# Ledger of designs, part 18: peptides against a protein of PDB entry 8BZL

Target 1, 228 residues: chain A of PDB entry 8BZL
Amino acid sequence: SYDRAITVFSPDGHLFQVEYAQEAVKKGSTAVGVRGRDIVVLGVEKKSVAKLQDERTVRKICALDDNVCMAFAGLTADARIVINRARVECQSHRLTVEDPVTVEYITRYIASLKQRYTQSNGRRPFGISALIVGFDFDGTPRLYQTDPSGTYHAWKANAIGRGAKSVREFLEKNYTDEAIETDDLTIKLVIKALLEVVQSGGKNIELAVMRRDQSLKILNPEEIEKYV
Target 2, 242 residues: chain B of PDB entry 8BZL
Amino acid sequence: SRRYDSRTTIFSPEGRLYQVEYAMEAIGHAGTCLGILANDGVLLAAERRNIHKLLDEVFFSEKIYKLNEDMACSVAGITSDANVLTNELRLIAQRYLLQYQEPIPCEQLVTALCDIKQAYTQFGGKRPFGVSLLYIGWDKHYGFQLYQSDPSGNYGGWKATCIGNNSAAAVSMLKQDYKEGEMTLKSALALAIKVLNKTMDVSKLSAEKVEIATLTRENGKTVIRVLKQKEVEQLIKKHEEE

## One batch from the design tools (peptide; aimed at target 1 G28, target 2 G15)

Design b1_p11_1_s4 (made by RFdiffusion4, then SolubleMPNN; from b1_p11_1, 4 letters changed)
Fold by OpenDDE base, seed 4:
Structure b1_p11_1_s4 (fold): chain B 228 residues (1-228), chain C 242 residues (1-242), chain A 11 residues (1-11)
Amino acid sequence: as target 1 above (228 residues)
Amino acid sequence: as target 2 above (242 residues)
Amino acid sequence: RREEIAESLYE
């Protein structure tokens, strides 16, 4: 009975709708984020795009601002709402504060938005987790994760979605200072991590790279194959 | 389990939104709508089910709606919901035009409506819209475009797609016959007739049961035209002779 | 078909 109430705690102290929203995230394809020394990398499992579908409209990685990008797992429509709200906030911040957002700032904004949707009887939680990467104005690379509860943390590396557990286990074993010593090695680490769960090799992987003082770059399939 | 089916804004233990899924299932029983993107245009073809002799000659397409000068849509699902959504699309498009003094980009109009649809899946006291839409349009950014949206608020761009009854079979046929990069509007029209003939649960395809609209560019202007019954008859006849 | 619909909601 308690699992039907959007904002009611169970006798055991559980918010079932938040937990169930986390299950929705697990239905999403895998996304991985890695912070290197001077690079941040997002990798995602490409869902099989229907032959007649325009690939342009299928985006799991998106820019929030020039210095921040996000990958998500879970409900696609929910993600669009969060992305749009975040983009508006990034622009608003530029106008009001006259500086780009820090990665932490925009993550906190998204997290706060999600949290509010867990505490209102008129709203269900967002069924998405997000990996948010970018550079602060001082050139520091950042990686954050947020989940449906509105909790957020900074990470060196992390994963979300259906294969997240396996990818995280891989990263825990293989994320070393040596493994991220160069930009290329960092990219290779992401690819290797995704290959733990992605079938059919590099063709089903999308990679986005952001280097210090550079714009987001989405790698083409040929570029990805060079790292495999 | 029925326990999670009664409320529109509740996740199941598995993280599913059953009311959204059920809305999408309901659309599967609606009349068939097809969209095909060509190099020189885009078209919508829709099944017309309500042919009553006593219906006042609805000169206007039952299922195809002009949204603005550059966009049209077709609907599959609950008619009342469709009317609300198509009206909203028109309002959004006009507000944009007023504000920016240029037509709204196609994808932006689609996303604006999809945000509304999504809201009806997340906010309490609301049910999902029981409607899927196909959008055709032209803008200066991407040229001719075809989009599909569903009750979840999800959307995608397509070269060809189908919604409503027997949509899966139609999509399969489109995948087989759609020639990427070589599709003319003429060939697209022929393909539409071919697919409808096979997917509609009718003994014989007739012009009375099919609505077709084309969107083209002429002299730097978008032209949206609903085909006359005679034109549709000719297309059907041509198909029967092949 | 139902499962395909369900899967289509997630990315």
Scores: peptide ipSAE 0.464, ipTM 0.823, DockQ to the pose 0.818
OpenDDE base, seeds 1, 2, 3, 5: peptide ipSAE 0.422, 0.381, 0.446, 0.342; ipTM 0.774, 0.733, 0.808, 0.710

Design b1_p11_2 (made by RFdiffusion4)
Pose (drawn by RFdiffusion4):
Structure b1_p11_2 (pose): chain A 225 residues (1-47, 50-199, 201-228), chain B 238 residues (1-200, 205-242), chain P 11 residues (1-11); non-standard residues A62 YCM
Amino acid sequence: SYDRAITVFSPDGHLFQVEYAQEAVKKGSTAVGVRGRDIVVLGVEKKAKLQDERTVRKICALDDNVCMAFAGLTADARIVINRARVECQSHRLTVEDPVTVEYITRYIASLKQRYTQSNGRRPFGISALIVGFDFDGTPRLYQTDPSGTYHAWKANAIGRGAKSVREFLEKNYTDEAIETDDLTIKLVIKALLEVVQGGKNIELAVMRRDQSLKILNPEEIEKYV
Amino acid sequence: SRRYDSRTTIFSPEGRLYQVEYAMEAIGHAGTCLGILANDGVLLAAERRNIHKLLDEVFFSEKIYKLNEDMACSVAGITSDANVLTNELRLIAQRYLLQYQEPIPCEQLVTALCDIKQAYTQFGGKRPFGVSLLYIGWDKHYGFQLYQSDPSGNYGGWKATCIGNNSAAAVSMLKQDYKEGEMTLKSALALAIKVLNKTMLSAEKVEIATLTRENGKTVIRVLKQKEVEQLIKKHEEE
Amino acid sequence: ALAEIESSLYD
């Protein structure tokens, strides 16, 4: 089989294929995640008439208690999502517990890291925001990128214009903003309206303590706008 | 040998996949192919690129392929690649029926093939398939459905779409004329002739297939030349 | 044309 080293070091210690994978992420639609007190919210920018909205969604459930949003190559994202879904079931089988948000994040990150050091393969061209709750009810938000690095965040953005949205969230992520569920959803819509020039072209989802993923209707989103 | 390896599965500096993009260029030079969803069925309309006089026409169709009892598809791009992929689609549909004893839902069949196409872009060092497919079908979950896939493995559901030559012009005509939720098969057939009339008119140059439900069973039929010649006459009056 | 391809791949 094909064994060419695709990801290699360059002078100065750069891994060019990873950096190029990060450029693919910037070409992706904006995704925003906010961790609230007892709620986590994901929002995504949408790119059209005659298209079935159900089929092209950027927010996916990995397990009953974990879901994710992504930016970048949509085909690479389907592969990573299905790999994570299979791992969530393997964990329930072996440990008899649902996966922690951190566990499945570590798994997705290590999968991505393997694709930066394996022969015959290019890196995954996606970043992911992963949200959910732990056994003790603690809300979580993690980010993964193509290098395999992962971190926890109070709030974050990935994809096109992520730097601007991040700077908005830095100034606006306060206790007042995450005091209630309505204000937590509102902060995500405001963060997206910063780069979407829009309001009717946004998808949003909410996850509450042990209540599973709920995707908001267009009519419910129009009320906030 | 590193010297002769064209490296078909790497990123460009901008995060692009050049072989995928070049494959999409090949599809844009293929025969026009469009699909329209309606309340009582789905249809595929395709430009025949085999319009030579000395051709025999031995099959019931040239560009429209039955995948299982409830599904059909049409292709744009490299014909040989399309043969490999359509054979694989039939195998996936049969593997699902064997396992679950029920027909494969349409989206599950599209996802399964797209995973194969995505793998060719990430590893193996091979050129990708130069094929875009339109899928039409019916399942107990979502009823009548239309899907499109491209060489990277991306797919999407559509009420109407077009692939191949002059597809941008065709998508424009569909946005203007398609009445969302109010389309019948008769009106969708009229719109298909209208669209092919601008982007390409003779019955020998077109191929039309319809998918409908009759007595709880799916019917996939290629329209005879007589029915197509009558549809072309009905439009010229407009 | 390139923008349409990028939209297909990334969006």

Design b1_p11_2_s1 (made by RFdiffusion4, then SolubleMPNN; from b1_p11_2, 6 letters changed)
Fold by OpenDDE base, seed 4:
Structure b1_p11_2_s1 (fold): chain B 228 residues (1-228), chain C 242 residues (1-242), chain A 11 residues (1-11)
Amino acid sequence: as target 1 above (228 residues)
Amino acid sequence: as target 2 above (242 residues)
Amino acid sequence: KEEEIEELLYL
C-alpha cells in the first residue's frame, strides 16, 4: 500500500505520509497568528494542564530569537526538534552575517528542514505546522506559516491545529484595516478569533505579543480578560 | 489499526504513531515508579519486582539510578532499553561537566535524552524506546525538580507523578492528596507509601518490594540517598497505624 | 485510554 511508503507517490500523485502528518497537526490545539500594523500577535488554546504539571514545561509559543516567535500545532516532541534547530540557526546567522535573521529567512530554513524529511526514505515527516511571527530589522512585521510538507507562505492572518478552519473563516470575515488599526484592536481580533473554538472564555487562551523594537510579551490572564 | 503499526516511522491516516503509542502502553505493564516534589527535597519511589535471593546484594537499586551528583532517575519499561538510556544520561552529564566545568542543568539533561528518544521515533531502522523515566534533581536555576519523559521524546515538569503499572490511579491519588506549597519531604514520603500501598498489586506492602531515593541539599551540596530497608519499614508501619 | 495517550503526544 502506498500509504506505508514514506517517500512514494501514489498513482494520483499524493504523498500520503505528508498528508497524514497534516492530520497529526489537526490533533494539536488551535493556534492563531495575526499581523497588525506595528504588532504581531500569537494566540493559542491552552490545553488543560494537569493540576500537578508544571506549566513552564508546556509551551506552545516559543521564542526563536529576540525578533522571532513561533507557535506550533501537532507532535510536541517533533516541535522541540524544529525549535532547537531554528534557534541554533538564528544564533549562527547573527555570528556569520552579523545581523538577526529575517522572519522569512528562518521560515525558509524551517521549511527546508521539513521538506528534507519528506524526501528521505530514512525519515518520516515532521508532524507539526508552525506560525512564525516577528519583525525584520527594518521594523516590518511578518507572519509566516509552515506545514509538514515544507511549504511556507506569508500571511496577514492564519490559524493551525484543531479549530483552524473555523478560526480562518472568522479571520477572513473580520480581518480589515480597521480591525488592526491599533495594537489593542489587533489583540482583540486574535482573542475573538480564538473564542470561536475555545470553550470557557479567556482563561483557556494564551497570548503572545511582539511590538516593534520590543521583546516578546506573554500576556497574563488578567490582561487577556481586559480584551474580552 | 494493525495495518499501520508494523513500521515505526509511519503515520496512520489519522496522524497517529502507533509504535509510540504501543510503547507507552507496554510501559503500563512495568513496575510502578512515582516521584514527588517537596519544598525541601524530591523523592523517587519504585516497585521492586525482582526479589531473588540469589541476586548479588550489590544491587543498590534495581530501578533508581544516580546520573550525577545532582540528579537521579527511575525507569519503567524494558530493562535493556533502560540501561542504554541511563548510561547515555550519565555520558551526556559528564560531557557537559567537562565542557563547561559546571553541572548540566536538570532540564537540559532531560531534553538531551528526549531528543534521542524523539529521533528513534522519526528515523528509519529504529524503534521507540520502551521506557518512561522520572528524573529528580537540583540545579541553581530552578532548585528541586521532577520531570517525566516518555517514548515519544516528550517531557514535562511535575510536582508529583507516576509511571508504570496503575499509573493513572496513582496520579489520581496524588492529585487528591498533594498539598501544593505545604509538601515537606517527610509528608512526601508518607504520601509515596500511601499511593504505593494502593496501587501495587500486592496483598501487603513490604520494604523488600519498594525502593525509595531522596534528593536533598545539605551545606550547599546535593545529597542523593537511597533509603535503607529499615527506614522504608518504618514508613510502612507508620502508614499502617494511621 | 487511547485518548489520554493522544493528549500527551500532541499539543
Scores: peptide ipSAE 0.415, ipTM 0.807, DockQ to the pose 0.841
OpenDDE base, seeds 1, 2, 3, 5: peptide ipSAE 0.382, 0.279, 0.381, 0.056; ipTM 0.769, 0.695, 0.763, 0.555; seed 2 fails the geometry check

Design b1_p11_2_s2 (made by RFdiffusion4, then SolubleMPNN; from b1_p11_2, 7 letters changed)
Fold by OpenDDE base, seed 4:
Structure b1_p11_2_s2 (fold): chain B 228 residues (1-228), chain C 242 residues (1-242), chain A 11 residues (1-11)
Amino acid sequence: as target 1 above (228 residues)
Amino acid sequence: as target 2 above (242 residues)
Amino acid sequence: ERERIEELLYE
């Protein structure tokens, strides 16, 4: 059966393992990204951290470099591999080119990595999608999304994971120039978008913001509640 | 679902990795291992299932392995897989020490092994390791630490956790009785005995069926100690008197 | 138990 072969096209031209990897992404908790004027915001649904689990080790949002961060949905272990590879590439780029990566560059690197894992008979696809946000050296905010196929696109706003459809529908209706006119409004938009799928309000949301020429900031629950 | 059982490391139509899930299910039938983090130390407690009179007195813990001077682990699952992974952990730790002239940080050792585990879930011709591990350690960055890893290559830090047989029930009990910020090693040992007594499928808990190791700091050095049978007996007796 | 396993695998 074509569904068992990692690199075989179906008669209809489908790569089933890639499609199934996309289904794996849908099992992940929701992540949302929004590009504002001078800000990029990532929001994620907090997985109910088991009471005895160390929160330090549960990170759905991670820095790839000083100017780039990523949220993912899907297989956690797969994500770690991608993150590590991306971090190494970011550092390598700094050493060889003497400049930080552009958000597009590192996205393309990740996408190419994923693509290679769809074409090798000895490898299954990565079961993750990622939202990659950051600033280019010219101060331009960027948002990219990658999927298990290795495709990538630039977005104004997007979502991944189990609630992605509902969140995207919300963003399609509510993403306007007015809605992102200020940093605070942009943050509020992300929170409102997540609240479409997250129960119990701001306590179950993790929010990260990156402003121009600033480091990644993870908002504490109290800060998030101010926007609810 | 059964159709995907024969091939390693492929996604089902629903996006599931059944071989990884089955490996995790197999671990659920293994002997129970507990880990508890305290303010002044960390411990592992493991069920001994193979008590054969003819086994040459394995002076060493069957399920608890020293990795280096600052870390130990316990295993639940396929013994042969566990041996391979514990050896790899030791090698990784030694290579790091050689390269950097300092002990490997606890989380970094855990992640290095988890990357290997993950690879065995993604590359063709390999099966997932049928092993979950609990790691205890100390480093200068985070102090005493407890980690859990599974066949997927996922890991997490814990204050207290359990793997193997009846792990869900054990975790529930730990959640109920674990007092954050007030846990001493002494209280942790008592809690371990309490949980094991309730979760092990034995009529009566005996010292011969339980292995306990503690990791503490003394005079700026890490001390990993496997409790003697008499010490475990005393802990059990104390619990029975309460 | 399957649900628990899924929760452990996916984030």
Scores: peptide ipSAE 0.372, ipTM 0.821, DockQ to the pose 0.851; fails the geometry check
OpenDDE base, seeds 1, 2, 3, 5: peptide ipSAE 0.358, 0.265, 0.062, 0.044; ipTM 0.785, 0.692, 0.739, 0.536; seeds 1, 2, 3, 5 fail the geometry check

Design b1_p11_2_s3 (made by RFdiffusion4, then SolubleMPNN; from b1_p11_2, 7 letters changed)
Fold by OpenDDE base, seed 4:
Parts: sequence; C-alpha cells; structure tokens
Structure b1_p11_2_s3 (fold): chain B 228 residues (1-228), chain C 242 residues (1-242), chain A 11 residues (1-11)
Amino acid sequence: as target 1 above (228 residues)
Amino acid sequence: as target 2 above (242 residues)
Amino acid sequence: KRQRIEDLLYL
C-alpha cells in the first residue's frame, strides 16, 4: 500500500508519509510566531508539565544561535535531533564564514535536512514543524516556517500545532501595521492570538522575545500577565 | 491500528508511531523502577523479579547499573536491549572523559543515548529499543539529578518518577507524598519503600525482591552504594511499624 | 492508556 511506503508517490501524487508526518505536527501544542518592526516574538502553549517533572527539560522554544531561536510542534525527540543539527551548523558557519547565519540560511539548512528524510528509503520524515525567528546581521527581523516535507517560507506571522488553524485565522484578521507598531503591541498580538486556543489565560503561555541587537528573552508569567 | 504494526519507521494516518507506542506499552509489563531526588542525594529502587536459587552468578544488582563514578541507571523493559544501552552509556561516558578530561555532565549522557534511541525510531532496518531508563547522577552544573527516558528518545528531568509495572499508580502516590524542598535521602528511602509496597504485585514486600541504590556526595566525591539486604529489611520493617 | 502514551511523545 502506498501509505506504508516512505518514498513512493501515490497514483494521485501524494507522499503519504509526509502528509502523515504533518498530522503528527497537529498533535503538538500550539506555537505562534510574529514578526514586528524591530522585534520577533514566539509564543507557545505550555503543555501541562506533570507534577514533579523538571520544567527546564520541557522546552518548546530553544535558541539555535545568539541571533536565531526556534519553536516547534510535533515529535519531541525528532525536534531535538533537528535542533542539535541546526546548532552545529550555526557554529560551523561562524567558524568558516566568520559571520552568524542568516535566518534564511539556517531555515534552508533545516528544510534541506527534512527534505532528505522524505526521499531516502531508509528514513521516515521528521514529525515536526518549526517556527524560526531571528535577526539578520543587518538588523532585519525574520520569521520562517518549516514543515515535515522540507518546505520553508517567510512569514509576517504564522502558527503551528493543534490550534494553528484558529490562530492563523485570528492573525489574518488582526495582523496590521497598527497592531505591530510597537514592541508591546506585537507582544500583545501574540498573546491574544494564543488565547484563541489556550485555556486558563496567561499561565499556560510561554513567550520568547528577541529584539534587535538583544539576546533572547523568555518572559516570566508576571510579565505575560501585564499584556492579558 | 494493526495495519501499521509491521513496520518500525512509518507514521499512521493520524501521525502516530505505533511501534514506539507498543514498545512503551511493553515496558509497562516490566518490573517497577522508582527514582527519587532528595536534597542530599538521589536514589533508585527497583523490583527484582528473577530470584532463582540456581543462578550461578549472584547479581547484586539486576536492574541497577553503574555508568561511571557520578552516574547510575535503572532499566525497565527488554533485558537484552537494556544491556546494549547500558554498555553504550558507559562507552559514551568514557569517551567523553578521555576527550575532555572531566566527567560527562549528566544531561549530556542522557541526551547522547536518547539520540541513539531516536535514531532507532527513524531509520529503516531498526526497531525501537523496548527500554525505559531512570538515570541518577551528580555533576557540578546541576548537582543531584534524576532523568527518565523512553523508547522514543524523549527524556525529562524529574524530582520523582516511576517506570515499569504499575508506574501510573506509583507516580500518583509520589505526587501525593513528595514534599518539594524538604526531601531528605532518608525520607526518600522511606517513600520508595512505601510506594513499592503498594505497587508491587506481591503479598508482602521483602528485601530479596527490592534493589536500592543511593548516590550521595562525600568529601567532594560521588558515592554510589547499593544497599545491603539487611538495610532494605530495616527500611521495610520501619515502614510496617508506621 | 494508549492515548496517554501518545501524549508523552508530542510537544
């Protein structure tokens, strides 16, 4: 059956394992990315951390480099592999090219990695999508998305995971130049977008902010509540 | 669904990896292993199932393995898979020590193995390892640590957790009785006995059926100790008196 | 029970 073959097209042109990997992404909690004028913001739905679990080991947002961070949805173990490969590439680029990666470059690297896992008989696709945000050396904020197929695109705003549809619909209606006029408004937009799908308000949201020439900042719950 | 059970490296239409899920289900039938983090140490407690008088080798520890001077693990699942993974952990730790002239950080050792486990879920010609592990350790970065990993290659840090048979019930009990910030190794040992007594499918808990190891720091050195049977008996007796 | 296992695999 075509649905069991990793690298075989169906008669109607489908790569079922890639499509099914996209379904795996939908099992992940929601992540949102928004590009502001001089800010990029990632927001994620906090998965209920089990009582007695160390929260530091449950991360949906991670840094790839000083100028790039990523949120993912889907298989946690798959994500770790992609993150590690991306981090190595970021460091390698710094060593060989003597400059940090552009957000597009590292996105393309990740996308290429994913694509290779769709075309090899001995490999299943990665069951993750990612939102990759950061700043290029020229100070331009960037947001990219990758999916299990290895496709990637630049976005103004996007979402991945189980609530992504509702969040995208919200962003399509509410992403305006006025809504991102300031850093605070941009942050507020992300929070409002997440609140479309997250229950119990700001307590279940993790928010990461990167401003131009600044390091990644993860907001604490009290800081998030100021925007709710 | 049965249609996707035959291949190890395929997604179901719903995006599930059934072979990984089935491996995790199989671990639920293995002997119980507990881990508890305390302020002054960390412990593993495991059920001994293979008590055969005719065994020539007195395995003092069936399920608890020393990995290096600063780490140990306990295993639930397929024994042969466990042996392979514990050996790999030792090799990884030794290679790191050789390369960097310092012990591998606990989380790095866990992640290194988890990357291997993940690979066995993604690459063709491989099946998932039918093993979950609890890791205890000490390093200079985070002090005493407890980790759990599963066949998917996922892992997490824990204050207390359980794998194997009746793990869900054990975790529930741990959630009720674990006192964050106030847990001593002594209280952790008592809690371990309490939970095992309730979760093991035995009429009476006996020292022969329980393995306990503690990891502590003494004079700036890590000490990993497997409790003697008499010590375990005393812990059981104390619990019965309460 | 399987649903619980599934929840452990995805973020």
Scores: peptide ipSAE 0.411, ipTM 0.810, DockQ to the pose 0.804
OpenDDE base, seeds 1, 2, 3, 5: peptide ipSAE 0.405, 0.069, 0.100, 0.263; ipTM 0.773, 0.566, 0.752, 0.699

Design b1_p11_2_s4 (made by RFdiffusion4, then SolubleMPNN; from b1_p11_2, 7 letters changed)
Fold by OpenDDE base, seed 3:
Formats: sequence, structure tokens, C-alpha cells
Structure b1_p11_2_s4 (fold): chain B 228 residues (1-228), chain C 242 residues (1-242), chain A 11 residues (1-11)
Amino acid sequence: as target 1 above (228 residues)
Amino acid sequence: as target 2 above (242 residues)
Amino acid sequence: KEQEIDDLLYL
């Protein structure tokens, strides 16, 4: 029999494949996002790259457009599909609307894509959550999170992946207006949050920073160590 | 757990894709394939398992396929699946060339196939491809390149790697002996023979059981060649003398 | 073995 009915309701109203996709997300390394005043920061736990592997091909943070970037946790191959679709949509929007996407718009697009894969016959959910950060055209910093279900919400700060619970607990205690008063403090907050779950300090952290009217910057290890 | 391993493209309660994992396990039983990146070229070395005297066509390559003028691949896993994927790679490369009047960049070809592989892990009524691939290529963007892809549709770039039988042991040997920045194609060939000699379940390595292809640049053109049996014999002999 | 597979499939 063709297994066409992948995502179906249980008698008690659960979508088990969606819940199990959320378990797949927990197998991913931790990612954290923080919205500052004039900055958005993504931090991720670096996965140990094999000695002979090219690090260039191992990316947990990616640009979707000049004004939007994304970190994900979960199935790497699934993430690539979502990223590619989102990039195409960002370009399409620029062509059709003559403006870059808002962070909310592209998040909603990704969320809608994910939702369709929870409802379409013969498709399993995407095994990824994403943190989507960027700036709207008006210069407003934004952070969104989306899950395998296709749900999405705006956040001040959030985390996904294996250590997300501990990181969120840290952020709930430490995210204050004072803690994000400057760009440097915001970056420091992300690092401190990741250090709750990342072993061996700054060497195992990747940070992406987007400031107002600036392109995405990936910090090098030496730059990260200045904040530790 | 058994209900999740019998159905294609579903998550287990723990978030695992058992059919993908089983496809990867199946590849572990396939013949060994090695890839090594050098400063002046890149190579594939593969175990030949099907030496049948009654085969009319001496398959020029059992496991190594030319994809276009700038890329080749080796396969480990289900032969029929490999044939489908290698054909698809050729089609993708050709379509790109026709559309853009330039050869497809190496990583783009790899990702295009990986997207297909991923789709076979996500859509019902499909099973994962039971195939891992090593890709060698040259492009103007990154020069010589080596990639590996698996049934999940994941891929990575490598300096040296192995798929198929005894791949873990081979990777360990490559990690030990690979000299970053100092690897010539000549030294890479010697390393390939060394690793194959230890990882192939044969009493004696013979040229009949090994297929080697090299990708180099000559006069601004990519040259892909399969080594002649005599050349492989010389490499084996040299290794035995060391 | 499971961890090795997880390392290959998940980021």
C-alpha cells in the first residue's frame, strides 16, 4: 500500500508526525536569537567538523536576503529545501513588490510552506525549526521563530535545538533593556546564553550579527573571544 | 519501532527517519570508494567487485561515472539507484549548460541532486535512494573539489573521504596520513592504494579489483581519465616495495 | 552508531 497518509490526526487530536518532527529539531545543535535595539544577533553551537571536512559546507546560519538571515535546528537536508524556497521568495518579492520582504512576510511564507507539508497527502513535515532575524525597510529589528507545524511568533529572544530549554531559561532571567542597551551588550548576552549549553567556550560558537543598514556579518573566532 | 521502519518517509517518535538510516546501512555493505583532493588534481578510487569474465563490455568504469567535462562521481550502494542518480546528474548538468551557456558549478550540481534525494525522503510512496556518491570536479569558483552525499540529501565538501565497506577505517587512515597543503596527485594516488589495500577484504590488492580516475587541469581544460590497468599495477607495485 | 548517524543528519 502506498503510504500516502503520513500526517493524520490521532483519535485524541494529535498530529504525531508534527510532534515527532519537533523531536527531530531537538537532535539539532542549539541556536539562539536576540533582538537588540539596533541589532539582531544569531548564535549557534558549532558542530565539530571532521578533520578532513570543508567547513564551508557546514552552515547553520544563512542569509535569505540582504536584510534577513536564518538559523535552523534539525534535519540539514530539510533546511536546505526551506532556505532555497525562502531565497526564491525574497527575490520574487523584490521583483513584484519592488521592496525587500519584511521579516514577518518571509517568516509567514516559511511557516505556510511548513504547514502545507503537515496537511498535504504523501508529505511528511519538515524536521526543522528556524530563527529568522533581520530588519524591515523602516529599520525595525525583528526576530521570529517557526516550528515544524508551521506556527510562528515574534520574539525578543528565543532558542531552538538541543539546549533550547536552558538557553530560554537564561534569557528569561537576563533579557532586560539594560542587557541590550548597546550592540556589544546584545552580542555578549547571546554568548552568555550559549555558554549555558556549549562546552569549551567561544571556540564552539558561531555568531552572526546584523546591524541597521548593514549586511550580515559572521564574526571570526578572535572577534568572539573579545566578548567572552 | 517496527511500524516506523516499514513505512517510508515517516518520523519515529524520537524524530528519526529509519528508512534513511537503513539506506545508509546498506551503503556500508557496498564496495569501497575513496576520494582525495590534491593541490594539482582530485581522484576517485573504487573497488571493483563484479569481475565477470562473461561480461561482454569491459565496463570502462563500474563505479566511476563521467558527469560532464568538469565532473565525475563514484557510487556506493544499490546499482539501479546509482544508475538513476548518475543519469539525473548528467541531465541536470546538460540542462544548466543549455540554459546558461556555462558548465554548472560543482556544488550546484551536487545540491541539485541532493534536493532530489531529500525529496525521496519526504514524499510518500517514495523510498530513499540507497546510494552515497563521491563527486570530483573543477570549476572557476573553487577550483578542484571533492564532495560526498548520502541518502538523506545531505552533502559536504572534503579533502579526503570514503564511502562503502570499511569506510570508517578508511577515513581514520586518511586522517592520519593526509597532509594538508602538501598533497600532490601523485601522493594522493599512493595514499589511495595504501588505504584500499588495508580496507578491501582481499588477500592481495590487484589492478583488476581497483578502478581509479583522476581529474586534472591541462592547458586550461579539465581532463578526466581512468587509469589504465598497467598504471594501477605500477602504483600497487610501488606500494608493495615501500 | 546512533550518535554518528545523528551527526550526519542533523544540525
Scores: peptide ipSAE 0.387, ipTM 0.771, DockQ to the pose 0.787
OpenDDE base, seeds 1, 2, 4, 5: peptide ipSAE 0.189, 0.055, 0.046, 0.228; ipTM 0.668, 0.552, 0.621, 0.634

Design b1_p11_3 (made by RFdiffusion4)
Pose (drawn by RFdiffusion4):
Structure b1_p11_3 (pose): chain A 225 residues (1-47, 50-199, 201-228), chain B 238 residues (1-200, 205-242), chain P 11 residues (1-11); non-standard residues A62 YCM
Amino acid sequence: SYDRAITVFSPDGHLFQVEYAQEAVKKGSTAVGVRGRDIVVLGVEKKAKLQDERTVRKICALDDNVCMAFAGLTADARIVINRARVECQSHRLTVEDPVTVEYITRYIASLKQRYTQSNGRRPFGISALIVGFDFDGTPRLYQTDPSGTYHAWKANAIGRGAKSVREFLEKNYTDEAIETDDLTIKLVIKALLEVVQGGKNIELAVMRRDQSLKILNPEEIEKYV
Amino acid sequence: SRRYDSRTTIFSPEGRLYQVEYAMEAIGHAGTCLGILANDGVLLAAERRNIHKLLDEVFFSEKIYKLNEDMACSVAGITSDANVLTNELRLIAQRYLLQYQEPIPCEQLVTALCDIKQAYTQFGGKRPFGVSLLYIGWDKHYGFQLYQSDPSGNYGGWKATCIGNNSAAAVSMLKQDYKEGEMTLKSALALAIKVLNKTMLSAEKVEIATLTRENGKTVIRVLKQKEVEQLIKKHEEE
Amino acid sequence: SLDEEIEALYD
């Protein structure tokens, strides 16, 4: 089979294929995640008439207690999502517990890292925001990128214009903003309205403590706008 | 040998996949192919690129392929690649029926093939398939459905879409004329002739298939030349 | 167009 080293070091210690994978992420639609007190919220920018909205969603459930949003190559994302879904079931089988948000994040990150050091393969061209709750009810938000690095965040953005949205969230992520569920959802819509120039072209989803993923209707989003 | 390897599965500096993009270029030079969803069925309209006089026409269709009892598809791009992929679609549909003893839902069949196409872009060092497909079908979950896939493995559901030559012009005509939720098969047939009229008129130059439900059973039929010639006459009056 | 189709890889 094909064994060509695709990801290699360059002078100065750069891994060019990874950096190029990060450029693919910037070409992706904006995704925003905010961790609240008892709620986590994900929002995504949408690119059209005659298209079925159900089929092209950027927010996916990995397990009953874990879901994710992504930016970048949509085909690469489907592969990573289905790999994570299979791992969530393997964990329930072996440990008899649902996966922690950190566990599945570590798994997705290590999968991505393997694709930066394996022969015959290019890196995954996606970043992911991963949200959910732990056994003790603690809300979580993690980010993964193509290098395999992962971190936890109070709030974050990925994809096109992520730098601007991040700077907005730095100034606006306060206790008052995450005091209630309505204000937590509102902060995500405001963060997206910063780069979407829009309001009717946004998808949003909410996850509460042990209540599973709820995707908001267009009519419910129009009320906030 | 590293010297002769064209490296078909790498990123460009901008995060682009050049082989995928060049494959999409090949599809844009293929015969026009469009699909329209309606309340009582789904249809595929395709430009025949085999319009030579000395051709025999031995099959019931040239560009429209039955995948299983409830599904059909049409292709744009490299014909040989399309033969490999349509054979694989039939195999996936039968593997699902064997396992679950029920027909494969339409989206599950599209996802399964797209995973194969995505793998060719990430590993193996091979050129990708130069094929875009339109899928039409019916399942107990979502009823009548229309899907499109492209060489990278991306797919989407559509009420109407077009692939191949002059598809941008065709999508424009569909946005204007498609009445969302009010389309019948008769009106969708009229719109298909209207769209092919601009982007290309003769019955020998077009191929039309319809998918409907009759007595709890799916019917996939290629329209005879007589029915197509009558549809062309009915439009010229407009 | 082809450009729009290429953009769709990311969107």

